# Peptides against a protein of PDB entry 3VZA: the designs that were tried, part 45

Target 1, 98 residues: chain A of PDB entry 3VZA
Amino acid sequence: RVERLCKSKELFEERLGLEIRRIHNEQLQFIFRHIDHKDPDKPYMFTLSINEQGDYEVTSCTPPLDCISEFQLKVRETNNFSAFIANIRKAFTALSFK
Target 2, 62 residues: chain B of PDB entry 3VZA
Amino acid sequence: AAYVTQLYYKISRIDWDYEVEPARIKGIHYGPDIAQPINMDSSHHSRCFISDYLWSLVPTAW

## One batch from the design tools (peptide; aimed at target 2 Q6 L7)

Design b2_p26_6_s2 (made by RFdiffusion4, then SolubleMPNN; its pose is not in this set)
Fold by OpenDDE base, seed 5:
Structure b2_p26_6_s2 (fold): chain B 98 residues (1-98), chain C 62 residues (1-62), chain A 26 residues (1-26)
Amino acid sequence: as target 1 above (98 residues)
Amino acid sequence: as target 2 above (62 residues)
Amino acid sequence: MHEDVRPLLRQIISEAEKLEEQLREL
């Protein structure tokens, strides 16, 4: 089972171009790759925590996204985490063309 | 890794077929209405295209 | 209403912390 889980994670990481990592201070780092077709390995990332109030909180975003605060509000309102991640990727994609 | 893979599923709603050759991207996307099969030859596409395609399956509506 | 994934996120964080603690105690 452990081998399958490792394989599963690797498949998701490569195919979605999304790595999820636990980092310091009870945060998760989401690293998108395969965004820039000219530089597939260029990372686009944000960090996320659940704050003391129990709310989703984006603690960093690199490169910065103007829409990230709105997305944070939306995910708090809807709990649609899937759409949250997908919209962030969409925003990073749009940024890569600028 | 178990919790992380669960999170990947919650995000993408994709279930991979682990029995196929590495060059074959095969699985099922469980959309809100119907399940859609995924069956791609990775040798025919760039990594970026593959990722873009798979993410296109994920709804962005809140 | 969508499924709340916050507990899952906490589990991921907690699992990593437990592993770190285990390694520290070895």
Scores: peptide ipSAE 0.644, ipTM 0.932, DockQ to the pose 0.906
OpenDDE base, seeds 1, 2, 3, 4: peptide ipSAE 0.643, 0.644, 0.644, 0.644; ipTM 0.931, 0.931, 0.932, 0.932

Design b2_p26_6_s3 (made by RFdiffusion4, then SolubleMPNN; its pose is not in this set)
Fold by OpenDDE base, seed 4:
Structure b2_p26_6_s3 (fold): chain B 98 residues (1-98), chain C 62 residues (1-62), chain A 26 residues (1-26)
Amino acid sequence: as target 1 above (98 residues)
Amino acid sequence: as target 2 above (62 residues)
Amino acid sequence: MHEDVRPLLRQIIEESDREAKLKELE
């Protein structure tokens, strides 16, 4: 059911604090919120594409993460996309305390 | 959209219960070894706490 | 081994484009 799918997306967005949107140049933007407890709506985001070689490629990260290049390597090696996203969120969370 | 919701599931491994009152966060997290029920009253928690808790269910091991 | 979600990512991109086109027709 279409209505259920729409509701599902909304529930995921709110409960996970993660929005996924299509942006220009065949990229997906992942926007994390609910990271900073003092500013729950403050966005932490990165953009992702599949490059011409067919590999995951992070095209931007705001704020920047030193570990993002390593995570990109790991997801290419393992295809563990879940861990990829979770680790990015963890990194953003750590950054929010600094 | 169906594909986006599928991606959310691939990321979180959470399946929501859609037949509950809006204030109730119910679902199941499917971990690699066990299934973990989720049942929270959203009125008792901040949005940040809820998100942090749910993400804590997601393994970070590669 | 983990599931390759790259095809799903591509589907999301394609679905978004399709939806945009449909809205233009409305």
Scores: peptide ipSAE 0.672, ipTM 0.941, DockQ to the pose 0.783
OpenDDE base, seeds 1, 2, 3, 5: peptide ipSAE 0.670, 0.671, 0.670, 0.670; ipTM 0.941, 0.941, 0.941, 0.941

Design b2_p26_7 (made by RFdiffusion4)
Pose (drawn by RFdiffusion4):
Structure b2_p26_7 (pose): chain A 98 residues (1-98), chain B 62 residues (1-62), chain P 26 residues (1-26)
Amino acid sequence: as target 1 above (98 residues)
Amino acid sequence: as target 2 above (62 residues)
Amino acid sequence: DSSFVAMMERLMDDSAFQEEYAEVKS
């Protein structure tokens, strides 16, 4: 029941290396791990809210990505949240080799 | 708890097989077209490869 | 938490996804 839900969350967290946290001021924090193979536990994170217009809004990105504003515009236009998350992870992987 | 796991599905389109040993990464990935099985031995791979591989199943086209 | 639920609904605002998800989980 609830055990299954917790198990599902843990499987996603460990296998995708992605944690989602509800934090202050109506925001979700997405934390990617398993990005740098030399340091698998190092986090890359961004925070997101749905603003008063009902639009996706990235409110912070640590470390910063130069393409995340473009991604914000694209996710607003296409409503493709899956691709938005996937492209942010690809950007953090690339940033790790810079 | 249910809302976060639902969002994981929205993001990855993966449904896990919850009835397998912990060492087996088993599930199905869904898409526009036919669903694809996943059945990997976690002991054969690094955590990073598993994550990178699973994420490669997620389309990046907008 | 109505604010959280509205946020989650917005993040998963896709009719085709809702039908697919209901089928997979049924």

Design b2_p26_7_s1 (made by RFdiffusion4, then SolubleMPNN; from b2_p26_7, 13 letters changed)
Fold by OpenDDE base, seed 4:
Structure b2_p26_7_s1 (fold): chain B 98 residues (1-98), chain C 62 residues (1-62), chain A 26 residues (1-26)
Amino acid sequence: as target 1 above (98 residues)
Amino acid sequence: as target 2 above (62 residues)
Amino acid sequence: DAAFEKMFEKLTDDEKFKEEYEKVVS
């Protein structure tokens, strides 16, 4: 049901504080909010694409994460997309305290 | 919407209960080994706490 | 769109995911 899918999207966006957008140049943008408890609406973002080799490629990360290249390697090795996203959120959370 | 909802499930492995009052955050998280219920009153928690809690359910092991 | 489809296919090529999501949506 289309209505249920729309509601599902809204619930995920609000409850996870994660918005997923299809953006220009055939990329997915992941926008985390609710990271900084003092500024819940402050966005933490990264973009993702599939490169010519068919591998996941992070095309941007704002703010930058030192660990993002390692995470990209890990997700390519394991194909564990869930852990990939969760670890990025954890890294953003850690960054928000610095 | 179908694609993005698939992504959300792929990421979180959460299935929401869509037939409860808006203030109730109810669903099921399917972990690697067991499924766990989610049942929270959103009026008792901040948005950040709720998100942090839900993300804590998602394993970070590769 | 081709790249998006390729990405979504890559993300949903897990048989376990397919089975679970089918149950969740149904």
Scores: peptide ipSAE 0.479, ipTM 0.948, DockQ to the pose 0.667
OpenDDE base, seeds 1, 2, 3, 5: peptide ipSAE 0.474, 0.473, 0.472, 0.187; ipTM 0.948, 0.947, 0.948, 0.893

Design b2_p26_7_s2 (made by RFdiffusion4, then SolubleMPNN; from b2_p26_7, 14 letters changed)
Fold by OpenDDE base, seed 3:
Structure b2_p26_7_s2 (fold): chain B 98 residues (1-98), chain C 62 residues (1-62), chain A 26 residues (1-26)
Amino acid sequence: as target 1 above (98 residues)
Amino acid sequence: as target 2 above (62 residues)
Amino acid sequence: DESWKKMFEKLTNDPEFKEEYAKVTA
């Protein structure tokens, strides 16, 4: 069972090019790879926490995204976490072409 | 890894087939309106293409 | 650890996530 979970995690990491880590101060780090086709291992990442109000809060974004604040607002409004992550990836992808 | 695997599903809505050979990317994407199969030969595509394709299955509408 | 469980409950929008995780990781 533990092996299945590990395998599942590995498959998601490789196929989606997304790694998720727990980091200090009760945050999650989301690391996207496979964004830049010329540099597939180049990381695009952001960190997320839940603030004192219980709301999603982006605590960092590297490289920075102009739209990240808007996305934070949207996910708070809609609670659509899937769309939140997908839109961030889309934004990183667009950024990689600049 | 239970936390993150569940999170991956909540994000992607993909359920992998764990019984196939490593070169086969097989699973099901459960969209809000329709479920569709995933069945790719990884040897035919770059890692970036595969990721882009899979993410293209994930709706971005809020 | 309890704080993490609460966080993941929020992220997954699953109020029973904590209990499920406990069973899997016990």
Scores: peptide ipSAE 0.337, ipTM 0.900, DockQ to the pose 0.299
OpenDDE base, seeds 1, 2, 4, 5: peptide ipSAE 0.285, 0.255, 0.270, 0.269; ipTM 0.896, 0.893, 0.896, 0.895; seed 2 fails the geometry check

Design b2_p26_7_s3 (made by RFdiffusion4, then SolubleMPNN; from b2_p26_7, 13 letters changed)
Fold by OpenDDE base, seed 2:
Formats: sequence, structure tokens, C-alpha cells
Structure b2_p26_7_s3 (fold): chain B 98 residues (1-98), chain C 62 residues (1-62), chain A 26 residues (1-26)
Amino acid sequence: as target 1 above (98 residues)
Amino acid sequence: as target 2 above (62 residues)
Amino acid sequence: DPAWEAMFEKLTDDEEFRKEYAEVTA
């Protein structure tokens, strides 16, 4: 089971171009790669925590996204975490063309 | 790893086939109503194309 | 990591998800 879980993680990281890390100050870091086809290893990332109220809180976003605060609001309202992550990736993709 | 893999499934709704060669991207995407097979030869596509394609399976409607 | 655990609990605080994941990974 452990071996399968490790392989699963590696497959998701490579195929989705998404790395998820536990980092200092009790945060999760989401690192997107494969965004810019001209620079596929360039990272686009944000950090996430659960605040004292129990809500998702974006604590950083690099590069910054104008829409990130709206997405944070939407995920709190809908609890659609999948759409939250997918929309962030879409926004990073759009930003890579600017 | 158990936590992370569950999170990846929560995000993508993809279950990989772990019994195929590394160059074969095979699995199932579970949509809201219909499950769709994934079956790609990675040697035919760039890493960016593969990622873009897989993410295109994930709905962005809230 | 209590924050990660809290997030995981929040993500899996859905019986439908837990049931689906168990079936998919069985």
C-alpha cells in the first residue's frame, strides 16, 4: 500500500504538474508547473491555511492573481475545492500569456 | 502520502492505472455523472499538453 | 500538523466523498 501511495503521488505530480507540500507556519503550498509551454518548469504557486474560524485562507500567491480573493470567497461559499484549484490554474495559465 | 493522494483525487477525480508502463497514461476520470477513460501515450505529447489536457477534464463551475 | 489535519478533515467531511474514494481505491 505504501509503495502504491508513493507512486500515486509521483504520477499526480508529474501528470498534473501540481506539487502539494506542507510548509512552515502550518500551511499548504500548491506549486503548479507545466503552465508556460515555453518554460514548463516555471512555478506558479499559492499557499493555503485554515484560519481560526475554520475557513480556507490564501496566505500568499506568486505571481499575484487579481482574482484570488474572489476564488477564496467562492470556495468558502460553495465548498467546491476542485473548482477552486482548477480555477487558480486557469488564472495562472491566462497570466502566463501576458 | 495517504493524505496527499486523497487530496489529488478530491481535486482531479482521477484514478490511475498503476499496472501499465510509465509511458502509458492510463486511468479513469470520474465526472459528476459519467466516468471517462484516460489512455494516452506520453511519448506523443509534451508535458504541458498532458497537464493541460488532464486539467481540462476538471470542471471549473462553482 | 494540526492545520493540515484540519484541512484534511474539512475536505473529507463529506460522506459521499469518503464512500466514493473507498470504492475507487478498493
Scores: peptide ipSAE 0.507, ipTM 0.948, DockQ to the pose 0.653
OpenDDE base, seeds 1, 3, 4, 5: peptide ipSAE 0.487, 0.468, 0.490, 0.469; ipTM 0.946, 0.945, 0.947, 0.945

Design b2_p26_7_s4 (made by RFdiffusion4, then SolubleMPNN; from b2_p26_7, 14 letters changed)
Fold by OpenDDE base, seed 2:
Structure b2_p26_7_s4 (fold): chain B 98 residues (1-98), chain C 62 residues (1-62), chain A 26 residues (1-26)
Amino acid sequence: as target 1 above (98 residues)
Amino acid sequence: as target 2 above (62 residues)
Amino acid sequence: DEAWKKMFEKLTDDEEFRKEYAEVTA
């Protein structure tokens, strides 16, 4: 089972271009790659935590997204975590076109 | 890895076929209504195209 | 990691998800 889990993680990382890391200060870092077709390895990142109220909180976003605060509100309202992540990637994609 | 794997499924709703050759991207995407098969030859596409395609399967409606 | 546990618990505090994931990975 452990072997499959490791393989699963690697497949998701490569195929979705999404890496998820546990980082300092009790945060999760989401790193998107494969966003810019001209520079597939260029990372687009945000960090996430659960605040004292138990809500999802975006603690950083690089590059910054104007819509990130709205998305944070939306995920708190809808609890649709999938749409939250997908919309962030969509926004990063749009941003990559400058 | 169990936790992150569950998170990937929570996000993508994709279940991979782990028994196929590495060059074959095969799995199932579980949408709200219908499950759709995924079956791609990775040698025919760029990494960016593959990622874009897979993410296109994920609904963005809140 | 406390934050990771909290986030995981929040993500899986959904019976529908738990059942679906169990079926998919069975």
Scores: peptide ipSAE 0.488, ipTM 0.947, DockQ to the pose 0.643
OpenDDE base, seeds 1, 3, 4, 5: peptide ipSAE 0.471, 0.479, 0.510, 0.473; ipTM 0.946, 0.946, 0.948, 0.946; seeds 1, 4, 5 fail the geometry check

Design b2_p26_8 (made by RFdiffusion4)
Pose (drawn by RFdiffusion4):
Structure b2_p26_8 (pose): chain A 98 residues (1-98), chain B 62 residues (1-62), chain P 26 residues (1-26)
Amino acid sequence: as target 1 above (98 residues)
Amino acid sequence: as target 2 above (62 residues)
Amino acid sequence: SAAWRSDLDALDTKTLINRILNAPDS
């Protein structure tokens, strides 16, 4: 029951290398690992909130991505949160080769 | 706990097979069109390949 | 399982995020 839910969370965390944390000030922190193959445990993270207008808002990005503001505008326009997450991960992978 | 796993589904569109050995990465990826099976041996691959591969199943088109 | 997936496919993601942010602590 609850064991299955915890198991599902762990499988996603390990397999996608993505953790989601609810942190202070109404924010979720998304932590990508398994980005740099030479250092699989190194994290790349961003934080997100839903603002008072009900819009997606990226509140920080560590390390920074120059395209994340564009991605924010796109996710607001399309409501395609899956693509938003997928494009942020692609951007962190690319950043790792810069 | 349920809300986070639901969001993982929204993001990845993957549903795991929870009734398999830990060494098997098994599940189904869903999309606009027909669902696709996943059945990988984790022992044959690095953690990064597994993550990169699974993420490649997620469309990047807006 | 199929009904559960259908429900999630129909659920707004922002609503789901809000549910996560407003979920009580264990």

Design b2_p26_8_s1 (made by RFdiffusion4, then SolubleMPNN; from b2_p26_8, 15 letters changed)
Fold by OpenDDE base, seed 5:
Structure b2_p26_8_s1 (fold): chain B 98 residues (1-98), chain C 62 residues (1-62), chain A 26 residues (1-26)
Amino acid sequence: as target 1 above (98 residues)
Amino acid sequence: as target 2 above (62 residues)
Amino acid sequence: REEWLQQLDATDTLELLRQILSAPPE
C-alpha cells in the first residue's frame, strides 16, 4: 500500500541517514547524512549508474574518496551491493574525522 | 517508492516494525548468521548514534 | 512477510537498480 511504502521510505531515510534519489541521465544519487556528529545534516554523497556494459559505475563522489574506484571494482567482482554501500559510508565517516 | 524501499532492504537487511510509535525504533535485522531484533528508544539517542548503530549491523566484508 | 523478504533476497540487486532507473519519474 502507498501509505506503508511512504512510511517505509521515511523511516529508512531518517534512521539510516541515507536518501536515495533518481537524478538526470539515469543515475541514482546516494546522500548520506548523520555522518558528522558535529553537523548531522552535512551531506556526503555519490552518484551511481549502470553503464553500457551493465556494470556498476560511480559517476561522482562528494567529497571525493580515494577508495571509491577500488570499491567499484569490488562490487563488480562480488556483486555485494550491501557491502559496497556500507563501505562507502565507512569511508565517509573516516573522512569526517580529518 | 516500492523499488526504493526494496533497495533499502537489500542494502541494510532491515525490516521495520511499522505498527509501533515513531519514537520506538523496532525491527529485525536479517544478518548472515542469525536474525537479530532491533528495539531502541529514539529519544535516548542522537540521530547520528542511531544511524551509526544501525549501519554497524551491516557487514562490510566483500 | 517472511516469504516476501525471501523473494527480495532472491532478487538480483542489479536488476532492481535497473527497475528503479527505468521507472517513470515520480
Scores: peptide ipSAE 0.715, ipTM 0.957, DockQ to the pose 0.903
OpenDDE base, seeds 1, 2, 3, 4: peptide ipSAE 0.714, 0.714, 0.714, 0.713; ipTM 0.957, 0.956, 0.957, 0.957; seed 4 fails the geometry check

Design b2_p26_8_s2 (made by RFdiffusion4, then SolubleMPNN; from b2_p26_8, 13 letters changed)
Fold by OpenDDE base, seed 5:
Structure b2_p26_8_s2 (fold): chain B 98 residues (1-98), chain C 62 residues (1-62), chain A 26 residues (1-26)
Amino acid sequence: as target 1 above (98 residues)
Amino acid sequence: as target 2 above (62 residues)
Amino acid sequence: RAERRARLDAEDVIELLKRILNAPEP
């Protein structure tokens, strides 16, 4: 079971180009790769926590996204975490063409 | 790893067939309307294309 | 019913995140 879970995680990481890490101060780091076709390993990342009110809180975004604060609001309103992550990736993709 | 893989599922709605050969990207995407099979030969595509394709399956509507 | 499912999904994700966040720091 553990081996299957590890393999599944690796498949997600490689195929989605998304790594999820636990980092300091009770935060999760979401690292997108495979965004820039000319530089597939270039990371696009943000960090996320659950604040004291129990709400999603983006604590950093690299490179910065103008839309990240709006997305934080949207995910709090809709609770659609999937769309939240997908829209962030979409925004990073758009940024990679700049 | 269990919680992280569950999180990946919540994000992507993809369930991998992890028992196939590594070069075969096989799974099921459980969209809101239908479940769609995924079956790709990774040797035919770039990593970026594969990721872009898979993410294209994920709705962005809030 | 759809609203209830959305709530359950949200709770599931929050719970998952909390469990991951409680993991040891690197």
Scores: peptide ipSAE 0.618, ipTM 0.939, DockQ to the pose 0.369
OpenDDE base, seeds 1, 2, 3, 4: peptide ipSAE 0.614, 0.616, 0.614, 0.617; ipTM 0.938, 0.939, 0.938, 0.939

Design b2_p26_8_s3 (made by RFdiffusion4, then SolubleMPNN; from b2_p26_8, 18 letters changed)
Fold by OpenDDE base, seed 5:
Structure b2_p26_8_s3 (fold): chain B 98 residues (1-98), chain C 62 residues (1-62), chain A 26 residues (1-26)
Amino acid sequence: as target 1 above (98 residues)
Amino acid sequence: as target 2 above (62 residues)
Amino acid sequence: RKERLEELDKTDVFDLLRQILTAPEP
């Protein structure tokens, strides 16, 4: 099972171009790659925590996204975490064309 | 880690076929109404194209 | 495998995230 899990993680990381790391202060770092076709390894990332109230909180976003605060509100309202991540990637993609 | 792979599934709704050759991107995407197979030859596409395609399967409606 | 996915579909993503966040530090 451990071998299968390791392979699964690698497949997701490479194929989705998304790395997920647990970092200091109980935060998750989401690192998107494969966004810029001219620079596939260029990272687009944000960090996420659960605050004292038990709500999703974006603690950083690099590069910054104007829509990130709205997405934070939407995910709190809907708990649709899949749409949350997908919309962030969509926003990063749009930003890469600027 | 087990929880991280579970999170990937919760995000993407993709279940990979782990028994195929590395060059074959094979799995199932479980959409809200229908499950659809994924079956691509990675040698025919760029990494960016593959990622864009897979993410296009993920609904963005809240 | 299918049964495992069905159970995972029932799991709240919030709980899953908390499990990840509270895992032992490296």
Scores: peptide ipSAE 0.720, ipTM 0.958, DockQ to the pose 0.846
OpenDDE base, seeds 1, 2, 3, 4: peptide ipSAE 0.720, 0.719, 0.719, 0.719; ipTM 0.958, 0.958, 0.958, 0.958

Design b2_p26_8_s4 (made by RFdiffusion4, then SolubleMPNN; from b2_p26_8, 16 letters changed)
Fold by OpenDDE base, seed 2:
Structure b2_p26_8_s4 (fold): chain B 98 residues (1-98), chain C 62 residues (1-62), chain A 26 residues (1-26)
Amino acid sequence: as target 1 above (98 residues)
Amino acid sequence: as target 2 above (62 residues)
Amino acid sequence: RKARLEQLDKTDVKELLRKILEAPEP
């Protein structure tokens, strides 16, 4: 089972180009790669926590996205975490075209 | 690791067939209305194309 | 496997995140 889970995680990381890490202060770091076709390994990142009120809170975004605050509001309203992550990736993709 | 893989599924709605050869990207995407198979030869596509394609399966409507 | 995914569809993503956040820090 452990081997299966490890393989599954690796498949997701490589195929989606998304790595998920637990970092300090009870935060998750989401690292997108495969965004820039000219530089596939260039990372696009944001960090996320669940605050004391139980709400999604983006604690950092690198590079910055002007839409991230709106997305945070939307995910709080809808609880559609899938759309939240997908929209962030879409925004990073648009940003990569500079 | 179990919780992280569960999170990947919650995000992507993809279930991989992990028993096939590495060069074969095989799984099922569970959309809101229909489940569709994924079956690609990774040697025919760039990493970026593959990721873009898979993410295109994920609805962005809130 | 199908049953596993159906159960996962019913789980709250926020609770799942909390469980992940309980993991040891790097």
Scores: peptide ipSAE 0.742, ipTM 0.960, DockQ to the pose 0.784
OpenDDE base, seeds 1, 3, 4, 5: peptide ipSAE 0.742, 0.742, 0.742, 0.741; ipTM 0.960, 0.960, 0.960, 0.960

## One batch from the design tools (peptide; aimed at target 2 L7)

Design b2_p27_1 (made by RFdiffusion4)
Pose (drawn by RFdiffusion4):
Structure b2_p27_1 (pose): chain A 98 residues (1-98), chain B 62 residues (1-62), chain P 27 residues (1-27)
Amino acid sequence: as target 1 above (98 residues)
Amino acid sequence: as target 2 above (62 residues)
Amino acid sequence: SEFEEAKELIEKIIHSSSVPTEDEYTL
């Protein structure tokens, strides 16, 4: 029951290397690990809220990505949250080789 | 707890097989078109490869 | 729309009493 739900969350966290935290001020923090193969535990994170207009809003990005504002505009336009997450991970992977 | 696992599905479109040994990464990836099985041996791969591979299943087109 | 379901789910996560609030992860 609840054991299955916790198991499912752990499988996703370990396998995708992605953790989701609900943090202060109506935000979710997405933490990617397994990005830098030389340092698999190093995190890359961004925070997100749904603003008063009901729009996706990236409220911080650590380390910064120069394309995340473009991604915010795209996710608002297309409502494609899946591609938004996937493109943010691709950007952190690339950043790690800069 | 259910809401976060539901969002993982929305993001990755993966449903795990919960009835397998921990060393097996087994599940199905869903998409516009036919669903695809996943059955990997975790012992044969690094954690990073597993994550990179699984993420490569997620389309990046907007 | 199906593409709006993720946004609605995120709102549910933010405002859910059963979803725990956790410390912000920092470097």

Design b2_p27_1_s1 (made by RFdiffusion4, then SolubleMPNN; from b2_p27_1, 15 letters changed)
Fold by OpenDDE base, seed 3:
Structure b2_p27_1_s1 (fold): chain B 98 residues (1-98), chain C 62 residues (1-62), chain A 27 residues (1-27)
Amino acid sequence: as target 1 above (98 residues)
Amino acid sequence: as target 2 above (62 residues)
Amino acid sequence: SSNQESFELLRQILTSPEVPLEEEFTL
């Protein structure tokens, strides 16, 4: 049901504070909000693709995360995409405290 | 929106209850151990708290 | 495995015409 799918997406976006966009050049953009309790609408984002070798590749990260390269390695090794996204959000959250 | 919705599930392992009023955040989180119910009144919490809580359900172990 | 399913899903999203393209969000 299209109506339910639209509602589902909206619920996930609002409740998780995560927007997922398919953008140009076969990339996904992940936009986190609700990170900074003092500025809930402040976005934290990264873009992701699958490179020619078939590996996850983070193509941008704003603000930058020191750990993003390690996470990219970890997700390539484990294919645990859920942990990948959750760890990125955790890192953004830690960054917001500074 | 089917693929993206599926991706949200793959990330969060949350399945929402779509038959409740908008202010009710109700669903099930399917963790590695026991499935846990989610049942919150959104009017009682900030957006950030709700998001933080839901993400706390998602394991970060690789 | 579920992890493999996630990868396959991502690849499908990135290449499927059923998923509409959106403008990249910028600050």
Scores: peptide ipSAE 0.723, ipTM 0.961, DockQ to the pose 0.865
OpenDDE base, seeds 1, 2, 4, 5: peptide ipSAE 0.722, 0.722, 0.723, 0.722; ipTM 0.961, 0.961, 0.961, 0.961

Design b2_p27_1_s2 (made by RFdiffusion4, then SolubleMPNN; from b2_p27_1, 14 letters changed)
Fold by OpenDDE base, seed 2:
Parts: structure tokens; C-alpha cells; sequence
Structure b2_p27_1_s2 (fold): chain B 98 residues (1-98), chain C 62 residues (1-62), chain A 27 residues (1-27)
């Protein structure tokens, strides 16, 4: 089972181009790669926590996204975490064209 | 890694087939309506294309 | 609901000793 879980994580990381790290101060870091077709290893990332009220809170975003605050509001309203992550990736993709 | 892999599933709704060769990207995407098979030869596509394609399966509607 | 389960899962991850801490990636 341990080997299966490790393999699963590796497959998701490579195929989705998404690495998830648990970091200090009770945060998760989401690192997107495979965004820029000219530089597939270029990282696009954000960090996320659950605040004292129990709400999703984006604690950093690199590079910055104008829409990140709106997405935070949307995920709090809908609890649709999947759409939250997918929309962030879409926004990073659009940013990579600039 | 159990919680993290569960999180990947919550995000992507993809279940991989772990019994195929590494070059074969095979699994099932469980969308809101109908489950769809995934079956790709990774040697025929760039890493970016593969990722873009898989993410295209994930609905962005809130 | 399914969506509520994601939040609960995140809470578990952020408080679970089973999930190892990693260094923050910095550009």
C-alpha cells in the first residue's frame, strides 16, 4: 500500500504538473509546472491555509494573480475546491502568455 | 501519502490505472455526469500538452 | 456534501503528523 501511495503521488505530480507540499505555519504550497510550453519547468505557485474562522485563505501567490481574491471568495461560497485549483491553473496559464 | 493522494483525487477526480507501463497514461476521470476513460501514449505528447489535457477534464464552473 | 469533504480533508492534512513537513519552494 505504501508503494502504491508513493507511486500515485508521483503520477499525479508528473501528469498534472502539480506538486503539493505541507509547509510551516499550517500551510499547503501548490506548485504548478508544465504551464509555459516554452519553459515547462517554470513554477507557478500559491500557498493556502485554513484560518481561525475555518475558511480557505490564500497566504501567497507567485506570480501575483489579479483574480486570486475573487477565487478565494468563490471557494468560500461554493466549497468547490476542485474548481478553485483548476481556475488558478487557468489564470496562471493565461499569465504565461504575457 | 494517503491524505495527499486523496487530495489529488478531490482536485482532479482522476483514478489512475497502476498496472500499465509508465509510458501509458491510463485512468478514469469521474466527471459530474459521466465517467470518461483516459488512455494516452505519453511518447506522443509533450509534458505540457498532457497536463493541459488532463486539466481540461476538470470543470471550472463554481 | 462532496465539496465540504475537501475542506475537512485539508484540515486533516494540516493537522496530521502523518503528512511530513517540507521546505517551502522559493523562486
Amino acid sequence: as target 1 above (98 residues)
Amino acid sequence: as target 2 above (62 residues)
Amino acid sequence: SENQESLELLKKILSSPEVPLEEEFVL
Scores: peptide ipSAE 0.746, ipTM 0.962, DockQ to the pose 0.915
OpenDDE base, seeds 1, 3, 4, 5: peptide ipSAE 0.744, 0.737, 0.746, 0.744; ipTM 0.962, 0.962, 0.962, 0.962

Design b2_p27_1_s3 (made by RFdiffusion4, then SolubleMPNN; from b2_p27_1, 15 letters changed)
Fold by OpenDDE base, seed 4:
Parts: structure tokens; sequence; C-alpha cells
Structure b2_p27_1_s3 (fold): chain B 98 residues (1-98), chain C 62 residues (1-62), chain A 27 residues (1-27)
């Protein structure tokens, strides 16, 4: 089972180009790669915590996204975490063209 | 870890086929309506294309 | 609901001793 879980994580990381790290101060870091086709290893990342109110809170976003505050509002309203992550990736992708 | 793997599933709704050769990207995407198979030869695509394709399966509607 | 489950899962990850801490990635 441990081997399977490790393999699963590796497959997700490579295929989605998404690494998830549990980091200091009770945060998760989401690192997107494979965004820029000219530089596939270029990272696009954000960090996330659950604040004292129990809500999703983006604690950093690199590079910054104008839409991140709206997405934070949307995920708090809908709890649609999948759409939240997908929309962030979409926004990073759009940013890579600018 | 189990929790992180679960999180990847919650995000992507993809379940991989772990019994195929490494170069074969095979699995199932579970959308809101009908599950769709994934079956790609990774040697025929760039890493970026593969990722873009897989993410295209994930709905962005809130 | 499935959406609520995601929040609970995150809480579990952030509080679980079984999930190892990693160094934050920086550019």
Amino acid sequence: as target 1 above (98 residues)
Amino acid sequence: as target 2 above (62 residues)
Amino acid sequence: SENQESLELLKQILSSPDVPLEEAFTL
C-alpha cells in the first residue's frame, strides 16, 4: 500500500504538473509546472491555509494573480475545491502568455 | 501519503491505472455526468500537452 | 457533500502527523 501511494503521488505530480507540499505554519503549497510550453519547469505557485474562521485562505501567490481574491471568495461560497485549483491553473496559464 | 493522494483525487477526479507500463497514461476521469477513460502514450506528447489535456477534463464552473 | 469533504480533508492534512513537512519552494 505504501508503494502504491508513493507511485500515485509521483504519477499525479508528473502528469498534472502539480506538486503539493505541506509546509510550515499550517499551510499547503501548490506548485504548478508544465504551464509554459517554452519553459516546462517554470513554477507557478500559491500557498493555502485554513484560517481561524475555518475558511480557505490564500497566503501567497507567485506570480501574483489579480483574480485570486475572487477565487478565494468563490471557493468559500461553493466549497468547490476542484474548480478552485483548476481556475488558478487556468489563470496561471493565461498569465504565461503575457 | 494517503491524504495527499486523496487530495489529488478531489482536485482532478482522476483514478490511475497502476498496472500499465510507465509510458502509458491510463486512467479514468470521473466528471459530474459520465466517467471518461484516459489512455495516452506519453512518448508521443510533451509534458505540457499532457498536463494541459488532463486539466482540460476538470470543470472550472463553480 | 463532496465539496465539504475537501475542506475536511485539508484540515486532516494540516493536522495529521502522518503527512511529512517539507521545505517551502521558492523561485
Scores: peptide ipSAE 0.728, ipTM 0.961, DockQ to the pose 0.919
OpenDDE base, seeds 1, 2, 3, 5: peptide ipSAE 0.485, 0.722, 0.483, 0.482; ipTM 0.927, 0.960, 0.928, 0.927

